Peptides against a protein of PDB entry 7SID. Designs and how they scored, part 129

Target 1, 151 residues: chain A of PDB entry 7SID
Amino acid sequence: LHMYLMLLKELPGEEYPLPMEDVLELLKPLSNVCSLYRRDQDVCKTILNHVLHVVKNLGQSNMDSENTRDAQGQFLTVIGAFWHLTKERKYIFSVRMALVNCLKTLLEADPYSKWAILNVMGKDFPVNEVFTQFLADNHHQVRMLAAESIN

## One batch from the design tools (peptide; made by RFdiffusion4, then SolubleMPNN)

Design b2_p27_5_s3 (from b2_p27_5, 15 letters changed)
Fold by OpenDDE base, seed 3:
Structure b2_p27_5_s3 (fold): chain B 151 residues (1-151), chain A 27 residues (1-27)
Amino acid sequence: as target 1 above (151 residues)
Amino acid sequence: SESEKFLKELEEELKKRKEEYKKEELE
């Protein structure tokens, strides 16, 4: 886990984006890691904070390749799982804030949710619609963070 | 473990790719 988190943390930013094939390699174990630590709030928060780099890399890629679609799909699966557990009230506010940041970044890359669609339990949920639900979050900081993106 | 070895190899490969990318940009 520690090694994997370090890898996520050290992902290049916008100045030096990784090739999509490298992003895919990083995403491969992510679902398993998230599943193993789904009840650890601190680990989940850390993961969500670090996957922001993945979102930024995905957003910069305007290429319509198989690798891009595959990476987007794998990433959205993970985000969908976090959102699903959020709906079940499994995460504290700090984890929800980290999730909102991920969703904000996705919306910056795909404002109309053309590809940013969460599939949870066989149903599709566009990220823009999912995001608006956080405007009614129980915690004031989460609501405020969500509200910042609509201005 | 096998997973740790994989991650270490991945880290080294990503570092190598990053360095190559920077080099190409400077040329």
Scores: peptide ipSAE 0.017, ipTM 0.403, DockQ to the pose 0.030
Fold by OpenDDE base, seed 2:
Structure b2_p27_5_s3 (fold): chain B 151 residues (1-151), chain A 27 residues (1-27)
Amino acid sequence: as target 1 above (151 residues)
Amino acid sequence: SESEKFLKELEEELKKRKEEYKKEELE
């Protein structure tokens, strides 16, 4: 938990975009943190809320650089893991809402899922297709949040 | 940079903790 908090302190706010190389460095330990706390709903929600800043940064950067592609890949790996566990019904609605917000932000940056593709268990899942699944979520607030993204 | 060094150290520590966590799950 201490290490997690230290990592969170390194994450910038939305108002302070970082160079892509710095974003990449911030993403490197994230998969490990997520793995350690994958069953802690509150921590997962917090992680998803904080990585939202990273998503916004990714959408504003040069998409042709190696660092950008690498950062996108690392981020999508994390999101894919959360989505996978969501499909396995491991997360409560509040975590799913945080995930939907991340997916929404991804779609704003990449509406046609040119690069926003989740690779889970060797299969590709475009985020736009993944996102539509939340329109049928069991919890009404999740459905509403997903629907609001369409308007 | 100092930030990069810190993050690398954190990565190593987290990796270590991850392995410990896996061991605990197997016990």
Scores: peptide ipSAE 0.019, ipTM 0.387, DockQ to the pose 0.032
Fold by OpenDDE base, seed 4:
Structure b2_p27_5_s3 (fold): chain B 151 residues (1-151), chain A 27 residues (1-27)
Amino acid sequence: as target 1 above (151 residues)
Amino acid sequence: SESEKFLKELEEELKKRKEEYKKEELE
């Protein structure tokens, strides 16, 4: 786990996008990691913080490529899971804040949620709609972060 | 790459592990 997190941490940002193939490789185990550690708040927070780089990479990639779509799908699956559990009040505020940052970055890449759509339990939830829910988060810092993103 | 190999190995290793449940303060 630690080594994996280190790899995620070392992901280049928007300035130095990774080849999509590399992004895919990094995303492959992510779902499993998230699943195994879904109740470990620290791990979840760390993961969410690190996958920000993935979002940045996805946002500037060729959206028409199969690899991009695959990466988007895998990533959105993870985000969807986090969001789903967030709705069930399974995560502390710091995890939710990290999630909001991910969603914010997604919206920057896809403001109209053309591809940034969370599919949870067979239903589609556009990220732009999902994001607004955090404006009503129970924790003030989460609300503030969400509000900051809107402005 | 070496990283890719590691990730694949990690994925397999993680499949052998089970989820842990921790009770934490939500806010």
Scores: peptide ipSAE 0.019, ipTM 0.403, DockQ to the pose 0.029
Fold by OpenDDE base, seed 1:
Structure b2_p27_5_s3 (fold): chain B 151 residues (1-151), chain A 27 residues (1-27)
Amino acid sequence: as target 1 above (151 residues)
Amino acid sequence: SESEKFLKELEEELKKRKEEYKKEELE
Protein backbone atom coordinates (compact mmCIF):
# COMPACT_ATOMS: atom_id res chain seq x y z
CA LEU B 1 0.00 0.00 0.00
CA HIS B 2 2.63 2.51 1.00
CA MET B 3 4.65 1.86 -2.11
CA TYR B 4 1.61 2.18 -4.31
CA LEU B 5 0.62 5.47 -2.72
CA MET B 6 4.12 6.77 -3.26
CA LEU B 7 3.88 5.81 -6.90
CA LEU B 8 0.64 7.72 -7.30
CA LYS B 9 2.19 10.76 -5.66
CA GLU B 10 5.09 10.83 -8.08
CA LEU B 11 2.97 10.57 -11.21
CA PRO B 12 3.50 13.46 -13.65
CA GLY B 13 0.66 15.93 -14.00
CA GLU B 14 -0.91 17.59 -16.99
CA GLU B 15 2.32 19.42 -17.78
CA TYR B 16 3.96 16.11 -18.60
CA PRO B 17 1.32 13.68 -19.80
CA LEU B 18 2.19 10.00 -19.71
CA PRO B 19 1.40 7.48 -22.42
CA MET B 20 -1.98 5.97 -21.77
CA GLU B 21 -0.38 2.54 -21.50
CA ASP B 22 1.47 3.73 -18.42
CA VAL B 23 -1.72 5.10 -16.91
CA LEU B 24 -3.47 1.79 -17.46
CA GLU B 25 -0.72 -0.10 -15.69
CA LEU B 26 -1.02 2.26 -12.75
CA LEU B 27 -4.78 1.80 -12.53
CA LYS B 28 -4.70 -2.00 -12.53
CA PRO B 29 -4.22 -2.51 -8.80
CA LEU B 30 -6.13 0.59 -7.74
CA SER B 31 -9.57 -0.99 -7.48
CA ASN B 32 -8.27 -3.76 -5.26
CA VAL B 33 -6.40 -1.35 -3.03
CA CYS B 34 -9.46 0.84 -2.63
CA SER B 35 -11.64 -2.15 -1.89
CA LEU B 36 -9.34 -3.43 0.82
CA TYR B 37 -9.21 -0.10 2.61
CA ARG B 38 -12.67 1.28 1.84
CA ARG B 39 -13.46 1.66 5.53
CA ASP B 40 -10.18 3.33 6.44
CA GLN B 41 -10.81 7.06 6.27
CA ASP B 42 -7.17 8.08 6.25
CA VAL B 43 -6.19 5.67 3.51
CA CYS B 44 -9.16 6.66 1.39
CA LYS B 45 -8.32 10.33 1.75
CA THR B 46 -4.72 9.67 0.78
CA ILE B 47 -5.71 7.65 -2.27
CA LEU B 48 -8.13 10.31 -3.45
CA ASN B 49 -5.55 13.04 -3.01
CA HIS B 50 -2.94 11.18 -5.01
CA VAL B 51 -5.17 10.03 -7.86
CA LEU B 52 -5.58 13.67 -8.84
CA HIS B 53 -2.51 13.15 -10.99
CA VAL B 54 -4.27 10.34 -12.81
CA VAL B 55 -7.23 12.57 -13.57
CA LYS B 56 -4.92 15.21 -14.99
CA ASN B 57 -3.32 12.66 -17.28
CA LEU B 58 -6.68 11.34 -18.44
CA GLY B 59 -7.70 14.84 -19.46
CA GLN B 60 -4.75 15.11 -21.83
CA SER B 61 -5.55 11.89 -23.67
CA ASN B 62 -7.10 11.20 -27.05
CA MET B 63 -10.77 10.47 -26.57
CA ASP B 64 -10.85 8.16 -29.57
CA SER B 65 -8.23 5.82 -28.17
CA GLU B 66 -9.33 2.45 -26.87
CA ASN B 67 -6.75 2.66 -24.13
CA THR B 68 -8.08 6.05 -23.08
CA ARG B 69 -11.61 4.73 -22.76
CA ASP B 70 -10.35 1.75 -20.83
CA ALA B 71 -8.38 3.91 -18.42
CA GLN B 72 -11.29 6.28 -17.98
CA GLY B 73 -13.59 3.40 -17.24
CA GLN B 74 -11.31 1.87 -14.65
CA PHE B 75 -10.80 5.19 -12.94
CA LEU B 76 -14.49 6.08 -12.95
CA THR B 77 -15.28 2.74 -11.36
CA VAL B 78 -13.10 3.68 -8.41
CA ILE B 79 -14.53 7.18 -8.12
CA GLY B 80 -18.02 5.77 -8.37
CA ALA B 81 -17.35 3.47 -5.46
CA PHE B 82 -16.17 6.36 -3.31
CA TRP B 83 -19.19 8.42 -4.28
CA HIS B 84 -21.53 5.55 -3.52
CA LEU B 85 -20.15 5.17 -0.03
CA THR B 86 -20.37 8.93 0.39
CA LYS B 87 -24.09 8.77 -0.36
CA GLU B 88 -24.39 6.18 2.36
CA ARG B 89 -22.66 8.58 4.76
CA LYS B 90 -19.71 6.28 5.25
CA TYR B 91 -17.03 8.95 4.85
CA ILE B 92 -16.09 11.92 7.00
CA PHE B 93 -15.89 15.41 5.57
CA SER B 94 -12.15 15.28 4.87
CA VAL B 95 -12.63 12.28 2.59
CA ARG B 96 -15.50 14.03 0.86
CA MET B 97 -13.25 17.05 0.35
CA ALA B 98 -10.73 14.88 -1.42
CA LEU B 99 -13.45 13.35 -3.57
CA VAL B 100 -14.75 16.78 -4.55
CA ASN B 101 -11.26 17.73 -5.67
CA CYS B 102 -11.17 14.69 -7.92
CA LEU B 103 -14.56 15.57 -9.34
CA LYS B 104 -13.47 19.17 -9.91
CA THR B 105 -10.51 17.98 -11.92
CA LEU B 106 -12.74 15.69 -13.95
CA LEU B 107 -15.07 18.56 -14.73
CA GLU B 108 -12.15 20.67 -15.88
CA ALA B 109 -11.36 18.01 -18.43
CA ASP B 110 -14.99 17.20 -19.23
CA PRO B 111 -17.28 20.08 -18.20
CA TYR B 112 -20.38 18.53 -19.72
CA SER B 113 -19.75 14.98 -18.52
CA LYS B 114 -19.48 13.47 -21.97
CA TRP B 115 -17.32 10.65 -20.68
CA ALA B 116 -17.14 11.43 -16.96
CA ILE B 117 -20.11 9.31 -15.95
CA LEU B 118 -20.22 7.22 -12.80
CA ASN B 119 -21.90 3.86 -13.10
CA VAL B 120 -23.09 2.68 -9.71
CA MET B 121 -25.33 -0.32 -9.23
CA GLY B 122 -26.14 -0.35 -12.92
CA LYS B 123 -27.20 3.30 -13.08
CA ASP B 124 -25.36 6.17 -14.76
CA PHE B 125 -24.63 9.38 -12.89
CA PRO B 126 -22.97 12.22 -14.80
CA VAL B 127 -20.22 13.81 -12.74
CA ASN B 128 -21.63 17.30 -13.21
CA GLU B 129 -24.88 16.18 -11.59
CA VAL B 130 -23.04 14.32 -8.86
CA PHE B 131 -20.91 17.37 -8.21
CA THR B 132 -23.96 19.60 -7.78
CA GLN B 133 -25.08 17.45 -4.87
CA PHE B 134 -22.03 18.47 -2.88
CA LEU B 135 -23.31 22.05 -2.89
CA ALA B 136 -25.80 20.81 -0.33
CA ASP B 137 -23.31 18.83 1.76
CA ASN B 138 -23.81 18.94 5.51
CA HIS B 139 -20.31 20.25 6.10
CA HIS B 140 -19.68 23.90 5.26
CA GLN B 141 -16.15 23.34 3.96
CA VAL B 142 -17.37 20.74 1.49
CA ARG B 143 -20.05 23.12 0.25
CA MET B 144 -17.52 25.92 -0.14
CA LEU B 145 -15.10 23.74 -2.05
CA ALA B 146 -17.84 22.60 -4.38
CA ALA B 147 -19.03 26.15 -4.91
CA GLU B 148 -15.59 27.28 -6.04
CA SER B 149 -15.90 25.20 -9.19
CA ILE B 150 -19.26 26.58 -10.22
CA ASN B 151 -17.90 30.07 -10.93
CA SER A 1 5.64 -10.26 -4.08
CA GLU A 2 4.93 -10.18 -7.78
CA SER A 3 2.73 -7.16 -7.27
CA GLU A 4 5.44 -5.40 -5.32
CA LYS A 5 7.97 -6.10 -8.01
CA PHE A 6 5.62 -4.82 -10.66
CA LEU A 7 4.96 -1.61 -8.77
CA LYS A 8 8.66 -0.97 -8.27
CA GLU A 9 9.31 -1.45 -11.95
CA LEU A 10 6.43 0.82 -12.79
CA GLU A 11 7.72 3.47 -10.42
CA GLU A 12 11.11 3.41 -12.05
CA GLU A 13 9.62 3.61 -15.51
CA LEU A 14 7.36 6.51 -14.58
CA LYS A 15 10.27 8.40 -13.06
CA LYS A 16 12.25 7.80 -16.20
CA ARG A 17 9.45 9.11 -18.37
CA LYS A 18 9.03 12.13 -16.15
CA GLU A 19 12.66 13.06 -16.52
CA GLU A 20 12.48 12.60 -20.26
CA TYR A 21 9.54 14.95 -20.51
CA LYS A 22 11.34 17.57 -18.45
CA LYS A 23 14.38 17.24 -20.64
CA GLU A 24 12.34 17.72 -23.79
CA GLU A 25 10.73 20.81 -22.33
CA LEU A 26 14.12 22.38 -21.66
CA GLU A 27 15.42 21.69 -25.18
Scores: peptide ipSAE 0.016, ipTM 0.410, DockQ to the pose 0.029

Design b2_p27_5_s4 (from b2_p27_5, 16 letters changed)
Fold by OpenDDE base, seed 4:
Structure b2_p27_5_s4 (fold): chain B 151 residues (1-151), chain A 27 residues (1-27)
Amino acid sequence: as target 1 above (151 residues)
Amino acid sequence: SESEKFLKELEEELKKRKEKYKEELEK
């Protein structure tokens, strides 16, 4: 876990995006890591904070590439899992804050949710629609963060 | 463990690729 988190933290941002082939290699173990630590609030928050770099890389990629679509799909599966557990009220506000930041970054990269669509339990949820639901979050800081993102 | 070995190898390889890619972009 420590090595993987360090790897995520060291990912280049918008200035020097990684080739999509390298992003795919990084995403391969991500689902498994998230699954192993899904019950640990602190680890989940840390993962969500670090995967912001992955979101930025995906936003800079060519949408017509098969590798891009594959990477986007793998990443959205992870985000969808976090969203699903959030809907089941399994995460505290600080984890939800980190998730909102990920969704905010996705909206910046894909404002119309052309590719940013979460598939949870066989149903599709565009990120722009998912994001608006946090405006009604039970915690005031989550609502405030969501509200700031739409203005 | 096999997982630790995989992560270590992945970290080293991605670090190498990252540096190479940054150098290419700076040209």
Scores: peptide ipSAE 0.025, ipTM 0.530, DockQ to the pose 0.034
Fold by OpenDDE base, seed 3:
Structure b2_p27_5_s4 (fold): chain B 151 residues (1-151), chain A 27 residues (1-27)
Amino acid sequence: as target 1 above (151 residues)
Amino acid sequence: SESEKFLKELEEELKKRKEKYKEELEK
């Protein structure tokens, strides 16, 4: 886990984006890692913080690439799972804060949710609609973070 | 473990690719 998290953290930013093929390789074990530690709040928070680098890389990639669409799909599956468990009130506020940050970054890359759509239990949820739900979060810091992203 | 070996190999490969990419951009 530690080694994998370090790999996620070391993803290059906007200056030197990784080839999408490399991003896909990093995403392959992500779903399994999240599944194994889904009940560990601290690990979930750490994972969500580190996947911000993945979101940034996805946003800089060519949308017409098959690899890009594949990577986006894999990533959205993970985010959808976190959101689903949030709806079931399984995560503390600090984890929800990290999730909101991920959603904010997604909206920066795709403000109209053309590709950023979460599929949960067979239903599609555009990230922009999902994001607005955090404006009504029970914790004040989560509400404030969500409100800061409204344009 | 097998998983640790895989991650280490992935790390090394990604490092090499990043360095190569930076070199190509500087040309």
Scores: peptide ipSAE 0.022, ipTM 0.515, DockQ to the pose 0.031
Fold by OpenDDE base, seed 5:
Structure b2_p27_5_s4 (fold): chain B 151 residues (1-151), chain A 27 residues (1-27)
Amino acid sequence: as target 1 above (151 residues)
Amino acid sequence: SESEKFLKELEEELKKRKEKYKEELEK
């Protein structure tokens, strides 16, 4: 708990690759935090924007270790939860925009969704298939962001 | 409680990071 707070406060504002150990420590309590604030749109958007840096770290990692797989799994659990609530139309467009940015970064690292697969309610959803659904989003800015991400 | 204190500190820090991210996107 103390270590997590220290790591969080020490995160640079700039894009900087973090050691995998730090990424794991940041991800461990994240799912619980997201669950507590799942109905707060502003907090959810904030969390997704912060998590984007974690995604970039995962994508830049050249390691194929157990730690990498663990980090990927924990992160995908969080993204899956946000995706699930998006499907239930629980989030406003600004939250969906932040989610699309996370998914975009995942696709840049794993364009064929070899590991980027969301498991929601026991069913698997490859991120590339999930991402294409935002091309038909009800909000024009979300559609535009999704389209720009592909081109 | 300790849990509430932790969550409050986390929320504040996340908001700070959000603002920094927003500034970077506007550049």
Scores: peptide ipSAE 0.017, ipTM 0.415, DockQ to the pose 0.028
Fold by OpenDDE base, seed 2:
Structure b2_p27_5_s4 (fold): chain B 151 residues (1-151), chain A 27 residues (1-27)
Amino acid sequence: as target 1 above (151 residues)
Amino acid sequence: SESEKFLKELEEELKKRKEKYKEELEK
């Protein structure tokens, strides 16, 4: 886990994007890691904070290759799982804030949710619609963060 | 373990690729 988290942290941002095949390799174990630690709030927060680099990398890719679609799909699966558990009130506010940051970055890359669509339990949820739900979050800091993202 | 071995190899490979990519961009 520690090594994997370090890898996520070291992922370059928009200035030096990795080839999509490398991003895909990095994402492969992510769902398993998230599943193993889904009840650990601190680990979840750390994961969500680190995957911001992945979102930025995905957003800068202008290629519509199979690897790009696969990477996007794998990432959205993870985000969808976090969102689903959030809806079930399984995460504290700090985890939700980290999730909002991920969603914000996704919307910056895909404002109209053309590809940023969460599929949870067989249903599609566009990220732009999902994001607006955090405007009504129970915690004021989450609401504020969501509102600031709109401005 | 197999997972640890995978992560270690992935770390090394990604580091090499990242550095190579940066060097190419700086030329």
Scores: peptide ipSAE 0.023, ipTM 0.526, DockQ to the pose 0.032

Design b2_p27_6_s1 (from b2_p27_6, 14 letters changed)
Fold by OpenDDE base, seed 4:
Structure b2_p27_6_s1 (fold): chain B 151 residues (1-151), chain A 27 residues (1-27)
Amino acid sequence: as target 1 above (151 residues)
Amino acid sequence: SSAKEEERKQRQEDLEKFLKEVEELAS
């Protein structure tokens, strides 16, 4: 886990995006890692913070490439799981804040949710619609973060 | 396309497995 998280943390930002092939390799184990540590709030928070770099890479890539779509799908699967579990009240506010930051970054890259769509239990949820739900979050800091992101 | 649909189905299955595991362990 620690080595994997280190790799995620060291991902280049928007200025130096990784080849999508490399992003795909990093995303492959992500779902499994998230599943294994789904009950560890600190690990989940750390994962969500680190995958911000992935979002930045995805946003800078060719949206029409097969590899990009694959990477986006892999990433959105994980985000969808976190979002769903958030709605089920499984994560504390600090994890939700990290999730909001991920969603914010997604919207910056895809403001109209052309590709940023969460598919959960067979249903599609555009991130721009999902994001606004955090304006009504039970925790004030989450609401504030969401509000700042929209304004 | 058929390939895209298959990929979507696979992602859905992965997510459902993840969620099912969480729900089962939380029960």
Scores: peptide ipSAE 0.056, ipTM 0.585, DockQ to the pose 0.195
Fold by OpenDDE base, seed 3:
Structure b2_p27_6_s1 (fold): chain B 151 residues (1-151), chain A 27 residues (1-27)
Amino acid sequence: as target 1 above (151 residues)
Amino acid sequence: SSAKEEERKQRQEDLEKFLKEVEELAS
């Protein structure tokens, strides 16, 4: 886990995008890591904070590439899972804030939700629609963060 | 110890349950 988190943390941002093949390699174990530590709020928060760099890389890539679609799918599956569990009240506010930051970054990269769509239980949920739900979050800091992203 | 063994079993159960949920979400 420690080594994997270090790799995610050191991932270059939008200024130095990685080849999509490298992004895919980093995403491959992500679902398993999240599964293993699903009950560890600190680990989940850390993962969500680090994958912000992945979002930036995905946003600057060729959206028509098969590898790009694959990477987007892998990433969005994990985000969708976190969102789903958030709806089930499984995560504390700090994890939800990290998730909102991920969604914010997705909206910045894809304002029209062309690819930023969460598929949960066979249904599609555009990120802009999902994001609106956090405006009514029970925690004031989460609501404030969501509101700032709209302006 | 028995406590460590129980902890390992719990982690394994959590992984299996979550993976099942993720697979269902992606299907």
Scores: peptide ipSAE 0.057, ipTM 0.568, DockQ to the pose 0.044
Fold by OpenDDE base, seed 1:
Structure b2_p27_6_s1 (fold): chain B 151 residues (1-151), chain A 27 residues (1-27)
Amino acid sequence: as target 1 above (151 residues)
Amino acid sequence: SSAKEEERKQRQEDLEKFLKEVEELAS
């Protein structure tokens, strides 16, 4: 786990985007890791914070290839799962904060939600619309962070 | 040892549940 998290953390930013093939390799274990530690709030928070680098890489791609769509799909599936469980109050505020930051980064990369769409149970939820739900979060810091993302 | 076995069992169950949820969400 720690090694995987370090790899995610050390990903180059916008200045040096990785080839999409490398991004796919990094995403392959993600769902499994999240599954193993789904009940560990601290690990979930850490994962969500570290995948911010992956989001940046996905957003920097100018490719409309099958690999790009595959990478985006794999990532958004996991994020969608976290969001779904968050709606069911399965995660504490600090995890929700990390999720909001992840979604914020997605919107920065894709302001018009061309690809930043969460598919949950066959329904599409654009990330920009997801923030409106966090404006009503029970924790004030989550509400404030969500508000910043809209401004 | 018993505690470790129980922990491994719990992680396996969590994995199965999470994967099932992810599959249902993406289907």
Scores: peptide ipSAE 0.064, ipTM 0.583, DockQ to the pose 0.048
Fold by OpenDDE base, seed 5:
Structure b2_p27_6_s1 (fold): chain B 151 residues (1-151), chain A 27 residues (1-27)
Amino acid sequence: as target 1 above (151 residues)
Amino acid sequence: SSAKEEERKQRQEDLEKFLKEVEELAS
């Protein structure tokens, strides 16, 4: 876990995107790691904060490439799982804050939800639609973070 | 398109796997 988190933390910013092949390699274990540490709120928060760099990389990639679609799918699967578990009230506000930041970054990269769509239980949920739900979050900081993305 | 449908199917399968793992580990 420590090594994996270090790799995520050291990802270049939006100005210096990684090759999509490298992004794919980083995404491969992500689902397993998130699942394994699902009840560790600090680890989940850390992971969600670090994957912001992945979103930035995805946003600058050729959306028509097979590798890009694969990477997007793998990433959105994880985000969808976190969102689903959030609805089940499995995560504290700090984890939800990190998730909202991920969704915010997705919207910045794909404001028209061309690819930023969560598929959960066989149904598609555009990220912009999902994002608006956090405007009514029980925690004021989550609501505020969501609100600043709209205005 | 067929490609998009296949992608959605794969994402759904991956999500279900994730959720299944979460439930199993919680048991």
Scores: peptide ipSAE 0.053, ipTM 0.583, DockQ to the pose 0.177

Design b2_p27_6_s2 (from b2_p27_6, 12 letters changed)
Fold by OpenDDE base, seed 4:
Structure b2_p27_6_s2 (fold): chain B 151 residues (1-151), chain A 27 residues (1-27)
Amino acid sequence: as target 1 above (151 residues)
Amino acid sequence: MEEEKEKREERKEEIEKFLKEVEELAK
């Protein structure tokens, strides 16, 4: 876990995008790691904070390539899972904050939700519509962050 | 087009399976 988190932390952002092949390699174990540590709030927060760089990389990639679509799918699987569990009230506010930041970054990369669509239980949810779910969050900081994303 | 659609459906199925697993384990 430690080594993986280090790799995620050191992932270049939009200024220095990685080749999509490298992004895919980093994303491959991500779902398993998230699933394994789904109950560890601190680890989940850390993962979500680190994958912000992945979102930035995906936003700079060729959206028409198969590798890009694959990477987007792998990433959105994880984000969808976190969002789903958030709706089930499984995560503390700090994890929800990190998730909202991921969604905000996705929206910045794909403002029209061409690819930034969360698939949860067979249903598609464009990221630009997801922020409204956090406007009524129980924690004030989450509500504020969500509101900033809309404006 | 058909190949892309098939790949998309496969990804959706994988996502759904993952989410169901996480949901059950997180209860």
Scores: peptide ipSAE 0.091, ipTM 0.635, DockQ to the pose 0.206
Fold by OpenDDE base, seed 2:
Structure b2_p27_6_s2 (fold): chain B 151 residues (1-151), chain A 27 residues (1-27)
Amino acid sequence: as target 1 above (151 residues)
Amino acid sequence: MEEEKEKREERKEEIEKFLKEVEELAK
């Protein structure tokens, strides 16, 4: 809970570039937070909504440094976990919608999935391919959101 | 280049460990 509150407090309320060092600090506890709250759909939704700011910051970064790659990796790890559990039908539609928004933002930043690649169980899944799968989601709102994202 | 490759491999291992942990906790 403390880590979660800390994360929420540090996340910006609006989109603006953050120093990569700050992004890394925000991402450090994220995996642990996700682990702790993995069963809480509302918390997962909240987490995914808040990390949108991180995605935007990562996308706006014009520097390719070790810190950037590390931040991207840490973020993609979490997104990959959520996506994996989504495929395992562990999350309700509202969480999936939040995930789609994250993926949409990633695609806006990296349309060709140069770095936006999810690695799950040793396999690589480009975000553009992952995103396309949500066009066939079982829930109509998820499908609609995915479809709107490509327009 | 080799160092980068090693780092990527380490990241993959971390991802797998994390996913397994999350899966177990999510059961």
Scores: peptide ipSAE 0.092, ipTM 0.637, DockQ to the pose 0.203
Fold by OpenDDE base, seed 1:
Structure b2_p27_6_s2 (fold): chain B 151 residues (1-151), chain A 27 residues (1-27)
Amino acid sequence: as target 1 above (151 residues)
Amino acid sequence: MEEEKEKREERKEEIEKFLKEVEELAK
C-alpha cells in the first residue's frame, strides 16, 4: 500500500501528462486498494488526495483513444464508489473534502460532464449534478470548497 | 427500531455488492 500511494503521489500533473498506457497500469490496482481500505478514513483521504494527479492527466488525454476511455472508466468507477459511500454517510468531512477536490478537477477538464459520469449500481450520475449536492453538505468547509468551484 | 435495522442491513448489502462488482471490474 505505501509504495503504491507513493507512486500515485509522484505522478506528474497537468503540465506533464503521462502516456495513457502508464496511467492504465497505475489505475489497475486502484479499485482493489480502495475497496480493501474503504473503512479507513485516513487511507481513503490519502488516496483521494493523490489521485488528483491522475485526474489532471486524464483531462489532457485524447478522448477518442480507446485507452483514454478505459482509463477514464476505471477512474470514474473508483470515484463513484467513494461518492456512493459518501451518500451513505460513511466518510468524515476531510474525506469528503478530498472527494470534492477530485470532482472539481474533473469539472475543470469536463465542465459539461460529457465523459465525467459516475455509474453507480447501474445508474449514471453526471459529475456536474453530483457536485452541486456538496453545496448542501452538513460541514461548512465542504460547502465552501464546493461553492468556490462554481465561480 | 427493527425497521431501521433492516434498512441499515439492506444498505450495507447494496454497498458490499457494489464494491465487489468494482473489484471484479478492476481485474
Scores: peptide ipSAE 0.039, ipTM 0.534, DockQ to the pose 0.031
Fold by OpenDDE base, seed 3:
Structure b2_p27_6_s2 (fold): chain B 151 residues (1-151), chain A 27 residues (1-27)
Amino acid sequence: as target 1 above (151 residues)
Amino acid sequence: MEEEKEKREERKEEIEKFLKEVEELAK
């Protein structure tokens, strides 16, 4: 876990996007890691904070390649899982805030949710619709962050 | 387009497997 988290942390920002192949390699074990540590709030928060770089990389991609779609799919699988578990009230506010930041970044990259669609249990949920749910979050800081992200 | 449809179905199956695994392990 430590090694993987360090790898995620070392991802370059938007100024230097990674090749999609590298993004894919990082995403491959991500679902397993998230599943394994799903009950560890600190680890989940850390993962969500680090994968912001992945979102930024995906958002900068002007490519409509198989690799891009694959990367998007793998990433959205993880985000969908976190969102699903959030709806089940499994995560504290700090994790939800990190998730909101991910969703915000997705909306910036895909404001009309053309590809940013969460699939959970066979149903599709556009991120723009999912995001509005956090405006009614039980925690005031989450609501504030969500509201701030609209403008 | 058939290939794309197949890929979508594969992703859906993977998601369902993941969620089921999480739910089962949470019991």
Scores: peptide ipSAE 0.093, ipTM 0.636, DockQ to the pose 0.155

